Peptides against a protein of PDB entry 3J47. Designs and how they scored, part 12

Target 1, 121 residues: chain A of PDB entry 3J47
Amino acid sequence: IRLTNQLKSLKGLQSKLKDVVEYLDKVINKELPINHTILGKLQDVFNLLPNLGTPDDDEIDVENHDRINISNNLQKALTVKTNDELMVIYISNLVRSIIAFDDLIENKIQNKKIQEQRVKD
Target 2, 69 residues: chain B of PDB entry 3J47
Amino acid sequence: YEEKEESNLAATKSMVKIAEQYSKRIEEEKELTEEELKTRYVGRQDPKKHLSETADETLENNIVSVLTA

## One batch from the design tools (peptide; made by RFdiffusion4, then SolubleMPNN)

Design b1_p30_5_s1
Fold by OpenDDE base, seed 1:
Structure b1_p30_5_s1 (fold): chain B 121 residues (1-121), chain C 69 residues (1-69), chain A 30 residues (1-30)
Amino acid sequence: as target 1 above (121 residues)
Amino acid sequence: as target 2 above (69 residues)
Amino acid sequence: EEEEKKKKELEDALNLKIEAQKKKKELLSL
């Protein structure tokens, strides 16, 4: 169940990322006007996604300085915050994985003891 | 400006609260691991199983939190 | 013995992660 849910979530994210890329390409090509609501939602998504490896996309819209800078600062702050939250979640998942591994080791030890008892009988 | 600052402050406070909740979950996970460790020493299988189950629940909650974030 | 070693390494990694979380919490509190 959990693994299936993770896969479904990942597929949903992949689809959303594709839609975002297609939207951004259309905006770049001036095929669509810049939708601020979509951009805001995208920012929320980026803020929710830990920095998956793209350092470079910071360059884009320098021009509309003040309001965009505040929005970008808020977005950056939200992105940092989201990165922090994602880091915490990642750490938690790692901890749970470690505990699960410890349980597996214990189960293996128990299984070994059961086998040793069966060999003595 | 002020409304945005207030929104950022509220968001930051929310993050601190989430971090505290996360820290609490980690502590609960540790307690379970200690109970499992104690159960290994006492030879009582039940506390160890309970610790494992709580660790799994903590893992599941973290995964759900990641999926919902 | 190798499994015990892996367990110990995992416990050490877990402890390091817990310490990192504590440091992060401290940083957020500053």
Scores: peptide ipSAE 0.403, ipTM 0.843, DockQ to the pose 0.025; fails the geometry check
Fold by OpenDDE base, seed 2:
Structure b1_p30_5_s1 (fold): chain B 121 residues (1-121), chain C 69 residues (1-69), chain A 30 residues (1-30)
Amino acid sequence: as target 1 above (121 residues)
Amino acid sequence: as target 2 above (69 residues)
Amino acid sequence: EEEEKKKKELEDALNLKIEAQKKKKELLSL
């Protein structure tokens, strides 16, 4: 469910970006007037997007260095943090998998003992 | 879209909390494995089963976390 | 023989878990 929602959000963002690009292309071609309301909202979105091009080294709060890939340069620092988080999650999954395997082995051993008891009865 | 964005933000905050919970779950998983080992020796199936179930829940939560990231 | 094999598989799984826990602790200490 969560993954599907994230994917849907990303698809929605992608569609909106595509619509904006198509709109901008039409404006450049003088086919359509600039929709000031859409552009204003898009500008707000772009202003909220960390500057992809200028890694201002200074204001990347060390705390934000760990957050998920929203935008490329801040996103690099965020990618490092995300990578660290993903690594923790990965290790965690491995540990859980190992425990699950251990339990599976135990269950198999128990099942075998039950079968051996049934043969003796 | 906004609901999913909010869900993603909540998921991200949840991931941080999941990291903390994950550390705790790993400890719980260790305890469960020890109980499973003890239960294997004692022949008590119930504690072993509980350990297995908790390990599975821990695994599932990690998988969901990986899928959410 | 099969029981011994399963016991060995379990021991191997436990060792893998211990290693995974060590790696996690190391990662958390970083």
Scores: peptide ipSAE 0.463, ipTM 0.862, DockQ to the pose 0.017; fails the geometry check
Fold by OpenDDE base, seed 4:
Structure b1_p30_5_s1 (fold): chain B 121 residues (1-121), chain C 69 residues (1-69), chain A 30 residues (1-30)
Amino acid sequence: as target 1 above (121 residues)
Amino acid sequence: as target 2 above (69 residues)
Amino acid sequence: EEEEKKKKELEDALNLKIEAQKKKKELLSL
């Protein structure tokens, strides 16, 4: 349930991002008038986004890689922290997958034993 | 700016807490696998099932953490 | 041209924010 909700939220975000990109492309192509309200909100989102590709991206203190900084430099640090968190999550998922495989193997063994017992009866 | 730094500090503390929770979930997953191993030896299906369920819950929690991260 | 102007204004605002963050970091280092 929780996973499904997260996936749904992520899909919603992805859809919204796609809509934004499509809107931006249409605006660039002059197919649609610039919705100033949408652009303002996008600008706010972009202002909240790390300055990925600003010349100051190189000034992200390597020393703060261990600390989630919310600023654009902070957002590279946040990106590093997010990467670390994603890595932890990835490892956790791998571990859970391994456990699930072990359980599947055991279930298969049990099912085989049950089948063998049924053939003997 | 100070407010942003405080927010970053809070976010960092939250990440540390998430990492601790992750480590705990990994340990719970190991316990489940050990119980499954014990169930293979003892022939007790119930402990093995419980271990599998705990592993699944740990997996789900990790996936949720990934999706939230 | 107007869109480029807005982009430049946004970039300037972003740079101002970066500078203010640098000043804050400097202030924290003092």
Scores: peptide ipSAE 0.370, ipTM 0.809, DockQ to the pose 0.051; fails the geometry check
Fold by OpenDDE base, seed 3:
Structure b1_p30_5_s1 (fold): chain B 121 residues (1-121), chain C 69 residues (1-69), chain A 30 residues (1-30)
Amino acid sequence: as target 1 above (121 residues)
Amino acid sequence: as target 2 above (69 residues)
Amino acid sequence: EEEEKKKKELEDALNLKIEAQKKKKELLSL
């Protein structure tokens, strides 16, 4: 459920971004008038996005791996933190998978013993 | 900025809590595996099944946590 | 002229945001 909602939200954002690009292209081509309300909302969205692509902010050494930085450096630190979290989740999933396999193997061994007993009776 | 920082701090605290819960879930999973091992010796199918079910629930919870992160 | 004014307002808002992000980063580095 939660993953599906996140995926849906991301897809909605992607669709909206595509619609914005298409709208901007049409405005550039003078096919449609500029909708000021849509442009204002887009500007608000861009202002909420982390500043991607200012080359001057890329040179700042990312010392703090653990903090969610809103800046590109912070975003890099956030990316590292996110990678660490993803790694922990990955290890957790591996451990659970191993346990599930061990249980499967044990179930298979038990089933084999039950079959051997049935053949002996 | 402050609102985003507060949100990030809250998210970080939530992540620490998730890590603690994860550690606890790993321990619960180990207990289930030990119970399965014991069930293999005692011949009681029910404890082994319960252990497997708890391991599966633990896996599902981790997957949901990954998908939530 | 009105479009140029809006573009300038957007640029000013972006610059203000960049400065605020720099100040926040500086504060986080202390």
Scores: peptide ipSAE 0.356, ipTM 0.793, DockQ to the pose 0.036; fails the geometry check

